# Peptides against a protein of PDB entry 5Z08: the designs that were tried, part 53

Target 1, 168 residues: chain A of PDB entry 5Z08
Amino acid sequence: RQKDEWAKKTSSLMKQLDWFIGEHLGAMLAAEELGGPVVGELMEIDPDDLSAGFNAHGKLKKATSQPDLDRRQRRIDDIWGPQDEQGQAHKRKRGADEALAASAEMRDLIEQLMNKLVEAGGDNSATYVEIPRESAAARFLVRSKVAMFHPNDARRLRLVDFGRDLDD
Target 2, 222 residues: chain B of PDB entry 5Z08
Amino acid sequence: GLPRLIDAIEEASKIPAKRRQTPIKPTIEKLTTHLYTHGASPDSLLRLADLLTLRNHLDQASLAAITRNLYPSSTVSDEVVLRFIGALGHGQLKPTLALQALFLRWLVMVYHLLENPGVLGQVYGVLFDLLDTAAIRPQLCHLLALVTRRKHVRPFRIQAILTLSRQTGGDPNLTGLLRVFKNYYPEIIVGDATKGRASAFKHPDPQWRQHLDEIQQRRSEA

## One batch from the design tools (peptide; aimed at target 1 S144 F162, target 2 Q122)

Design b2_p20_2_s1 (made by RFdiffusion4, then SolubleMPNN; from b2_p20_2, 9 letters changed)
Fold by OpenDDE base, seed 3:
Structure b2_p20_2_s1 (fold): chain B 168 residues (1-168), chain C 222 residues (1-222), chain A 20 residues (1-20)
Amino acid sequence: as target 1 above (168 residues)
Amino acid sequence: as target 2 above (222 residues)
Amino acid sequence: VPPPAQELADAEYAAYEASL
């Protein structure tokens, strides 16, 4: 009974977390990845805002902002954008793709961290996940005090075990 | 001249390496040789900054070689600075963190040639928020150490760097930056986690500095 | 003569190097 209730609660929590990651956090992480503000400085990021990009000041690029920054974006679009009129649709798609990628990275990282915690059976040394890069996702988890880096190796990340403090 | 070399590289940068009719390496070598000998004008610097910071089909070795030879023949404009600052972070569209570290190192080495050093102070928050990125932290701390003024040393940033220092086990570069903060606010308690050896932010490349000075002197005589 | 702004920047950089 308790295991089943735990499983149901965990499943419900994971669904809510997955929704939160997909609907909100993914876009914010993607903005941070794209050189926008750190999560918490920008509360609402529309995928369309991601497509507009960020200026060198980490602020949303307003359509009326400095023509010189537009020259950079145009040059990116000239190199990597489709040549045809579909450029705006492709920018929106690209912003959505970045949000999706950030969401997927966060989900995968959380899954790896949880799996390692379960596999370690209480051995804190075995709870570390090796991260290929210091992503916005990894940094977010550390800032949120959900995860911590290995004291001597910033490529190793683990969940903070809040449960141990309750059994003591 | 330099503009023609940049034109050739810009055109090549639009084409995947596998589809290029001619190897780009000889043109990159000519460019880097020219840059080493004569430096880059403000206009050329802007064009090169775009090549370095915009996603294109140039290989990382070529981009690194250009960055290592990016001697300004004169001043560095705000626009050039902002191109490099805008290239920082983890974005898929951004340069590699290794290349970003080279950009930050370059900004440190050319800091005295900025038309407006205050531009870095305006983007201080953007730079500061990247301190958690381990791959660029050494050069970033050095740049921040140059840029930091009393107005930037705020309680939330003090707390942020202290927290990050604890999380990193007392990164010497963070300790170095905290020392800079302490110069403005002596009451900052550098906790036990920061008792580590502070990095002395020495010039990253004395030979590069000397060669830059030689290029700059030739312009003042002209 | 380096422009006054460059002298100031050089002085700030030198002061920084001396403070380290």
Scores: peptide ipSAE 0.021, ipTM 0.321, DockQ to the pose 0.019
OpenDDE base, seeds 1, 2, 4, 5: peptide ipSAE 0.017, 0.007, 0.017, 0.020; ipTM 0.303, 0.441, 0.483, 0.475; seeds 1, 5 fail the geometry check

Design b2_p20_2_s2 (made by RFdiffusion4, then SolubleMPNN; from b2_p20_2, 11 letters changed)
Fold by OpenDDE base, seed 5:
Structure b2_p20_2_s2 (fold): chain B 168 residues (1-168), chain C 222 residues (1-222), chain A 20 residues (1-20)
Amino acid sequence: as target 1 above (168 residues)
Amino acid sequence: as target 2 above (222 residues)
Amino acid sequence: VPPPAQVLADAEYAAYLASL
């Protein structure tokens, strides 16, 4: 009974998290990956805002703003293509695709982290997931104090075990 | 004049708001208006620094309003700087972290008016050790970006920033500070943690800068 | 659009910071 209730609560929380990732967090993480604001500086971002790109200061580039000569802005402009009507449609599509990609990355990372935690059976040393890169998703989890890097290896990430701190 | 306004506020600061015979807000408004129009002399800056940094009965809104209008009419002394530095960190006698962030922002904006910019370099360790305090980190990194010299860029501080950057999920301000360090030691591997955005440390308030320049110009003409 | 003056001021300030 308690295990089933725990499983149901966990499933419910995972569904809520999945919804939050898909509806809100994915776009914000995509913005961070594209050189936008760090998650927490911008509460909401539309895929269209992603498509507009960001200036060197990570502020939303207004459509009327000339391309900044900064290499980063050039790279964003290169990613987003020319500001013609076709370019705008491609930019919008790319913004949506980046948000979806960021959502998928976050979901996958959380799944891996949770799976490793379950598999480790209480051995904290076995709870680390190897990450291919320090993504916006990984950084977000660390900022949120949900995950932590291995002290000697920034490619290894684990969930913070809050259970031990309650029993001690 | 400004000294009399400061006198009135100093006396009021000793008394809880509920026990004051007169509201202090009108006097604060007169002070801030005077500061906005004329700036603060070195002597007035010291007195105001004490009001801002020492525990008293002034409300946070009044302290913030004074800080936002703290235009130096001249230079900023080491003593004034040290009052603000001494007010940083955690403790019951310290100003709020929000007010500390305003002090750090102020120091950034008046850095070019310091009588001795080297004073901040002397207290570099104190500033650096506060980087873990998230509420003041943005302004602290900006100030450190101005203050940092080759002598401050030590291996242990490089490692401390790298560690803190990982622990904070790549805070852009820490990445910005690490970039400043890299100017002195190009061999600093800005690891994968720094693939994140670096802060450019832009001027915090261009309008404040312009108004400061106007106040400073009036002094040069007098 | 941040006023051109702000972009310039930010660039000048960034250059100033880089010169320190």
Scores: peptide ipSAE 0.019, ipTM 0.583, DockQ to the pose 0.041
OpenDDE base, seeds 1, 2, 3, 4: peptide ipSAE 0.018, 0.018, 0.014, 0.020; ipTM 0.573, 0.583, 0.571, 0.573; seeds 2, 4 fail the geometry check

Design b2_p20_2_s3 (made by RFdiffusion4, then SolubleMPNN; from b2_p20_2, 9 letters changed)
Fold by OpenDDE base, seed 1:
Structure b2_p20_2_s3 (fold): chain B 168 residues (1-168), chain C 222 residues (1-222), chain A 20 residues (1-20)
Amino acid sequence: as target 1 above (168 residues)
Amino acid sequence: as target 2 above (222 residues)
Amino acid sequence: VPPPAQELADAEVAAYEAAL
């Protein structure tokens, strides 16, 4: 029963995370990869909110993603994009493709991190994922205190163990 | 046309004002009127950049008047940009700091028309090293705010701005630039000395922008 | 008129996109 509720909650959380990645985070990560601003203060998922999300009243406080960021990015593209409609369309398409790629990278990284955590069976030394590069996705997870690098190898990333043995 | 006006000014620029057979002011006025009405083509813009940046016998008022009316009718080439960047700093062969400030202001106002905005990123170090020059600092910080990318935000540059901010008593333009840096690295602590109001780097001249847009619109219809 | 800070942010992103 508890495992099933946990599985349902985890599935729901993953769906919400997937939505958030696709709708908001992917574009910001793409911007970071290309040399744009760091996704910082706006997404300080309070570790207490991550911890509180696991407490009884799982109301994920809607991170007020100020809808203004997407509006800002679009407005930027509209103001400074090539005046040629075709050029604007190509730029918009390229931006969308980069956001999609960043979203896919983040999803894949999270999936790998979770899979390694499950496979390790509690062995923290086996929970590391090898990352080919220090991506915006990897940096974001570390800044958010969701993941950590191996102390001696920045190519190895793992989820932060919040002490919930899934088996308890 | 514009090329003939530029020819006349180029020839006059080689001769000291006291030795000119004809006053140059009427020709400058014709040039600035033409620029205001039609803008400058890429070729004309390059020639005007040379007149503005190279040492010649033109008076400062004429150079300033040309700069204030330097509306591009099309794009701005890398070569034109590099002429203005090369004119910055101290030296006997350099334009006056007042004129350099106008050049930086112009680059801010035409930034969206650059053929390759990346060219300014390539010369970022040259621009950054001029921040100690108080006379051009306001416009320089504004331009750097536009140009700065993550690759430019290095620890030594962060420290340089922090040091300069302390030395200047918290220049609001430097605080504004530090805020831009903080967008790339949120962990940058803007020390208590920089708690001053950051410059918002507003467009320097809304009327100039509007007139530029009108000139650019005519290009799209042609 | 977008606030100048927004124009700068916009210009930064545009310059970033143009530098790519």
Scores: peptide ipSAE 0.021, ipTM 0.298, DockQ to the pose 0.030
OpenDDE base, seeds 2, 3, 4, 5: peptide ipSAE 0.016, 0.009, 0.007, 0.009; ipTM 0.494, 0.485, 0.477, 0.505; seed 5 fails the geometry check

Design b2_p20_2_s4 (made by RFdiffusion4, then SolubleMPNN; from b2_p20_2, 9 letters changed)
Fold by OpenDDE base, seed 3:
Structure b2_p20_2_s4 (fold): chain B 168 residues (1-168), chain C 222 residues (1-222), chain A 20 residues (1-20)
Amino acid sequence: as target 1 above (168 residues)
Amino acid sequence: as target 2 above (222 residues)
Amino acid sequence: VAPPAQELADAEVAAFEASL
C-alpha cells in the first residue's frame, strides 16, 4: 500500500516535472543554450523570443540548424548574425524544436541520473553519468543543487543523494 | 608574428563559422603553435583574454586550445587577471563553465607570474561566492587556497564553507580549502563531514609547468 | 620569539605557493 502510494505520488510528481520541463524549463534551457539568460534569472522569455535568439547583450537574435556542439556556436552566430525577416517563422519552429530538444535532453539526463542512482545500490562511485557536453540541463541541475559534478571529472554528473538524510 | 595571428582570429571571431570564407582551424593551429613555442607577451595576453572571455563566434574547441597554450612569456597583468575573473559565474554572456574551469586552472598555473598577486585578494569575495558552482569548484578551491590570507578568513566565510561542505557530502576541495582556513584559525573544527580526504592541490599539469619555465627562462636570457 | 601565528600562516601559504 505505501509503495503503491509512493509510486503514484512519484508518478504524479514525474508528470508534473515532465510538464514543467516541457512547458517552461525546456524553453528556458533552450534559451540558455541559445545564449539567453541563465535559468533562474527572472526573464519572462516567450518561447517565440527563444526562436529569435539573443544578441550580445542577451537580447533576441536568429538561430541555425547544426548539431549540439554547434548549438553554442549557433547561439553566438544567432546573437551576432544579420536580422533577415524571412527567417522568423522558421525561427519560431526552430525555437520550438530547440525547446523540445532541451526538454528531451533534460528528461534523458534526469532518467540517466536516476537510473544510475538506483543501480549503484549506495555506491557513490557508480552513480555518475557521463555527460557528452556541458548542457544547460546539466548546469541547471547543478545550480539547483540537484546534481553534482565529479570532483576530478567535470564530464561525470551524479544526483545529490537527499535520501540518505531521510533514512537516518 | 603573434599580433598578426591575433588580428586574423579577432576578425574571424566577428564572423559566424558558417559565413567564414576560410576555415579558422589552421589559423588557430598557427596561433597555438606560436604560443607553445614563444609564449604570449602582456599585450598579446590581454588580446587573447578578450578573445577567450568575450562573446564571439569562436568555437569551444578553439577557445580551449588557446587556453591550453596560453603560456605567458613575461608577467600577467591585473587587467588580464580581471578579464578572466570577470568571465566567471553564471550568465548569458559568460563563457562555459568548462572554459571557466580552464581559466581558473590557468590562473593557478600562472599565479607566480602575476604582476600583482594581491589583485586576486581584492576579488576574493567574487571567487568565494562561486564555490557553490560545482563545475568550477575544484579549480576555484585551488586558486582560493593560493589567494587566501588571514584577512579573508572571516566567520561568515568559515560558516559558509562548512555549510557547503556538509551540503556537498564533504567535497575534498572544500576540505582542502578549510585546511587553509585552519592555518589562520586553528580553532576551526572541521566537522565529521570533512573527515574525508582533503585535496592536496597539486599542480594541475607538471608538463605545462615545465614548458612554462622553459619559456620564462628564455626571457631571462634575452 | 616564535613568529606570530600570522607569519607562520603566511609562511605555510608561501610554502604551498612554492609547491605549485
Scores: peptide ipSAE 0.020, ipTM 0.302, DockQ to the pose 0.014
OpenDDE base, seeds 1, 2, 4, 5: peptide ipSAE 0.018, 0.015, 0.008, 0.010; ipTM 0.304, 0.325, 0.433, 0.461; seed 1 fails the geometry check

Design b2_p20_3 (made by RFdiffusion4)
Pose (drawn by RFdiffusion4):
Structure b2_p20_3 (pose): chain A 102 residues (1-31, 98-168), chain B 214 residues (1-190, 199-222), chain P 20 residues (1-20)
Amino acid sequence: RQKDEWAKKTSSLMKQLDWFIGEHLGAMLAAEALAASAEMRDLIEQLMNKLVEAGGDNSATYVEIPRESAAARFLVRSKVAMFHPNDARRLRLVDFGRDLDD
Amino acid sequence: GLPRLIDAIEEASKIPAKRRQTPIKPTIEKLTTHLYTHGASPDSLLRLADLLTLRNHLDQASLAAITRNLYPSSTVSDEVVLRFIGALGHGQLKPTLALQALFLRWLVMVYHLLENPGVLGQVYGVLFDLLDTAAIRPQLCHLLALVTRRKHVRPFRIQAILTLSRQTGGDPNLTGLLRVFKNYYPEIIVSAFKHPDPQWRQHLDEIQQRRSEA
Amino acid sequence: SEKRKYLNLREIMQRLLLPP
């Protein structure tokens, strides 16, 4: 099957993203850097793991977030995540993976 | 003759205007004239794109003059296209929004000359996420209308464009893009973009006809 | 499922490289 290539590509891409978060983004968020990189990654991992866990239930894809988390603000500003309209302490990913003809 | 002019503009591009031993306006005009007559080669286009995209000491009027006369001889590379893509939106590394509108207008005018038009599809999300920026929205919509293929019409983009249409009170450029979206998915709830400058199109065609000569 | 994970991750990385 062609499956593990979609796995190989994902494991390779995950590492490239973590490198970018640690080398470039955490430092930008500080304005320590190491702390920012760890929390951004944990948040993205939590965000992604849940989006698929819901499959069809669009309502269950919100994660709890600290009041003034800069990581969520950046992710929302970058249009990779969205706050819940009723309250801003829950957050969901934009669902890039959903496709009509997937 | 053209590379020598670019070499001069590149050097002047590195120092402030008042510290220049010569006014640059005469040299910018020579470049503009040469580009009008002969077009820009693939390599010259790349160098000009760097001058238009990176922060330097060149003034706005000179950059706009260069952009307006950026007729390609032969083809347009991914290296050139991506530099203009990377120059879009807000940020301290990026050019003015006015120049960005000119770059987007230029990409529409030279869309048929790209060596790899699919490259714009590979950055589709970068273009799309910038639709909120009103200063460049009309040009973005036209370019996105040319670039949109079925694989790009995803539910999250459908919803995002509908929300933006409602919030802006109905931008006709957004509804024009939604029309293109509907061509791929008619299930969607319901300006046919014309060429932005016909004289520029005509002048480009004249310059491009030299490719048939040998 | 693996394709969806990839597409989510790819789109995230590209948008983080060029945030609006």

Design b2_p20_3_s1 (made by RFdiffusion4, then SolubleMPNN; from b2_p20_3, 11 letters changed)
Fold by OpenDDE base, seed 3:
Structure b2_p20_3_s1 (fold): chain B 168 residues (1-168), chain C 222 residues (1-222), chain A 20 residues (1-20)
Amino acid sequence: as target 1 above (168 residues)
Amino acid sequence: as target 2 above (222 residues)
Amino acid sequence: EWAKKLKTLEEIFLRLLHPP
């Protein structure tokens, strides 16, 4: 009985998380991948700071070169700007496809991170997931303090141990 | 019916206002009139929550009008609640802070209709971490006052409110929230932060409450 | 084990809902 209630609660929460990723977060992640605003950061972050990416600590790299404000504005305008109907339909489709891809990547990454944590049995060295690229999804997980990069390898990501905060 | 009105608004929300063949305002007025008269079913609430919280081409006045008339005819699901919670905070794709304040006000007014009030307790940390956002703080403190249980009253949160109260010059809403905390832990030394005027967290809109009660009563008779 | 998994999932979801 108690196990069944926990299973139901877990399933309910998973459905809610899947919705949040698919319907809300995925579009925001896709916008970040396309050079739009960073998910969760205040608008006051200079577009130039966003183009520089994140360091291994999840902080924005200072953009050394003034990348053309015009390119990011163009990408935002390309995503949201008035183009001709055909160009807009293609861009909307591309945006939807990118949102779907970002959602799938985020979901898969969370699942891998959780699975590795369970499999590691307390060995922190075994908790790392290898990521093929630094994605908006990976960066968002790090910014949100859900995950952390390996200090020496930005291709390795692990779930943050919440245990200390959860047992209190 | 309500589903058809929502369909029309959903389709219009995909199109920039300048490119719409027909003005959406008459359809919004029909929707708000319907909501005022009959309320929204759980299914309709979910669809409306998506329209209100997801980025679309609806104008702020229309979104605010829908939110002000968002009377539940039944219960409010966890899914609907989480849509509104997920829409809170700063971000380019999030609703305006003014609209977020309306969402928080709505959650306060419908708190007694939540299928699981515990869902807000689960997201307590998310809500609490937004207290520094001045534009939503009054409604946020009111919601937190309803949601707070002993398990949420932690030393770090007490300290955070005390610090923020000092930084804001003793915001009455923060003082009110500290008094709620003190009800669980009378020994909390809140210092001069509680000597000031505190919000009583009265119902934000008594007329809205009365009208909601009338809508809810019709459901019990059906 | 289920309780730990649920708590972990809750914490993940909370952190995703409120990015810093």
Scores: peptide ipSAE 0.422, ipTM 0.452, DockQ to the pose 0.500
OpenDDE base, seeds 1, 2, 4, 5: peptide ipSAE 0.419, 0.413, 0.420, 0.411; ipTM 0.544, 0.529, 0.544, 0.511

Design b2_p20_3_s2 (made by RFdiffusion4, then SolubleMPNN; from b2_p20_3, 11 letters changed)
Fold by OpenDDE base, seed 2:
Structure b2_p20_3_s2 (fold): chain B 168 residues (1-168), chain C 222 residues (1-222), chain A 20 residues (1-20)
Amino acid sequence: as target 1 above (168 residues)
Amino acid sequence: as target 2 above (222 residues)
Amino acid sequence: EWAKKLKTLEEIYLRLLYPP
């Protein structure tokens, strides 16, 4: 009975997490991968820096001259106005595909991190997951203090031991 | 138990303070103590949501005290969420804007306990249309930051935030919300009027979060 | 084991919702 209740609660929480990843976090992670804003950190960015947009390297473009309010409105209208239905559809589709990919990556990474923690049986050396790349997902997990990189190897990621952090 | 305390408060809420035979304050204190210790079950949450959102004769201090101690012991149903959402906005029958701000803060703090987080996305328009209400804007922007999905980021809403940001002199909460929009659409230009720092939308009460976690854990061990 | 898993998931979810 108790095991079944725990299983149900775990399943429910997993569904909520999957929803959050799929419906919210995946799109933000995809935006970061595409050279958009960093998830979470950029909420403290000066709006003036944000207005400059991002270059192809994800770096803030230097705010050239204060674009006239009218130029911004036109640019918003140009970006969000009736662009050719086909171009907007392709952009939306690509964005959706990237969000799905990012969601899947995040979900898989969380699952691997949890599985390794269980398998390690308390051996911290065995808790590391090898990651093929430093993804937006991996970076976000680290920023969120969910995971940490190996001190000497950025390709190794482990789950943070939450038990220690709760006792401090 | 909690149900009996709620019963007593419900009955007292129907009667003007001057006509009550007994002061309600001791019963409110017992309720808030119980809520702090044990949290509220889904059924109790619904009853308390009605007490908080419906017009009654309870004083504002009592309503605020209940709201500040409204720890869910389990999940939060769609019905409970909708009670609080339905209580937002202007009108003589609506709770005070101060209490509405507390409701929004509560929704932020219990977001992870929603049975269906998507319910807030369904009422996104209702929430978004309240952004002009300065008194609730900080908490509303925080909630919207959690709720916003790509489907909600529409040109008219982008323009609405930009316009309101200009009108408010760059409210940092609006800038923060616009930043969330920009996470879905990097091409969004955050206007110069947003010279202010964007809000990071951090958890509004870490102590409340910790205490909620303790309440949630006890239920898992029982 | 299930309790630990649930607590871990809860903490992950909270930290993802509210990055420090």
Scores: peptide ipSAE 0.507, ipTM 0.578, DockQ to the pose 0.304
OpenDDE base, seeds 1, 3, 4, 5: peptide ipSAE 0.506, 0.492, 0.511, 0.511; ipTM 0.575, 0.448, 0.574, 0.571; seeds 4, 5 fail the geometry check

Design b2_p20_3_s3 (made by RFdiffusion4, then SolubleMPNN; from b2_p20_3, 8 letters changed)
Fold by OpenDDE base, seed 1:
Structure b2_p20_3_s3 (fold): chain B 168 residues (1-168), chain C 222 residues (1-222), chain A 20 residues (1-20)
Amino acid sequence: as target 1 above (168 residues)
Amino acid sequence: as target 2 above (222 residues)
Amino acid sequence: EWKKKLLTLEEIYQRLLFPP
């Protein structure tokens, strides 16, 4: 009975997490991968720095030019121009595909991290997942204090053991 | 038990404070103590949501105390969420803006316990249209930051935030929300709003979070 | 084991919702 309730709650929470990743976080991660704003850390960026855009490293470019109000409206119109332009459909499709890819990557990474934590049986050295690249997903997990890189190898990521932090 | 405490408060809420035979404060204290210790079941949450959102004779301090101790022991239903959303805005029948801010803060803190997080996305327009209300804007922007999806990031809403940001001198919460929008559409140029930092939508009460986690854990052991 | 998984998942979800 109790085990079944825990399993049901875990399944329910997993569905919520999958929804959050797919419907919210995936698009943000895809935007970061495409040189858009950094997920989470952005909340500390000065609005003036936001106007400058981000470099390929997710760092704020120096705001060199005050973006003209007219340029903003044109860019918004370019984003939201008539649905029937093939170019916008392709851009939307590409953006959706990137969001799906980022969602899948984040979901897979979380699953691997959790599985490794369970398999390790308390051995912290065995909890590391090998990542092919420092993705937006991996970086966001680290920034969120969900995961940490190996101190000597940024290709190795482990889940933070929250059980210790909850007992402290 | 909790149902009996709610019954007593419901009956007292129908009577003006000056006409009550007994002070309600001791019953409110028992309720808040019970909520702090055990949380509220889905049924109790609905009844408490009605007490908090419907016009009655409860004092603001009591309503605030209940809201601050409104720990769900389980999930939060769509019906409970919709009671709180329906209580937002201006009007003589609406709760005070201070209490509405507490409701929005509560929704932020229990977002992960919603049976259907999508319910907030369905009422996105209602929430968004309240951004001009300064007293609730901080918590409203935080909730919208959690709720916003690509489908909600429309040109008219982008322009509305930009306009309101200019009118407010660059409210950091609006800048924070616009940043969430920019995550879906990197091409959104957040204007050189004034030197103000975008609000980091951090958990509004870490102690409340920890206590909620403890309550949620106990139910899973029972 | 399921309790640990649930608590871990909840903490992950909370940290993703409210990045530091």
Scores: peptide ipSAE 0.512, ipTM 0.541, DockQ to the pose 0.323
OpenDDE base, seeds 2, 3, 4, 5: peptide ipSAE 0.510, 0.505, 0.508, 0.498; ipTM 0.561, 0.560, 0.552, 0.573

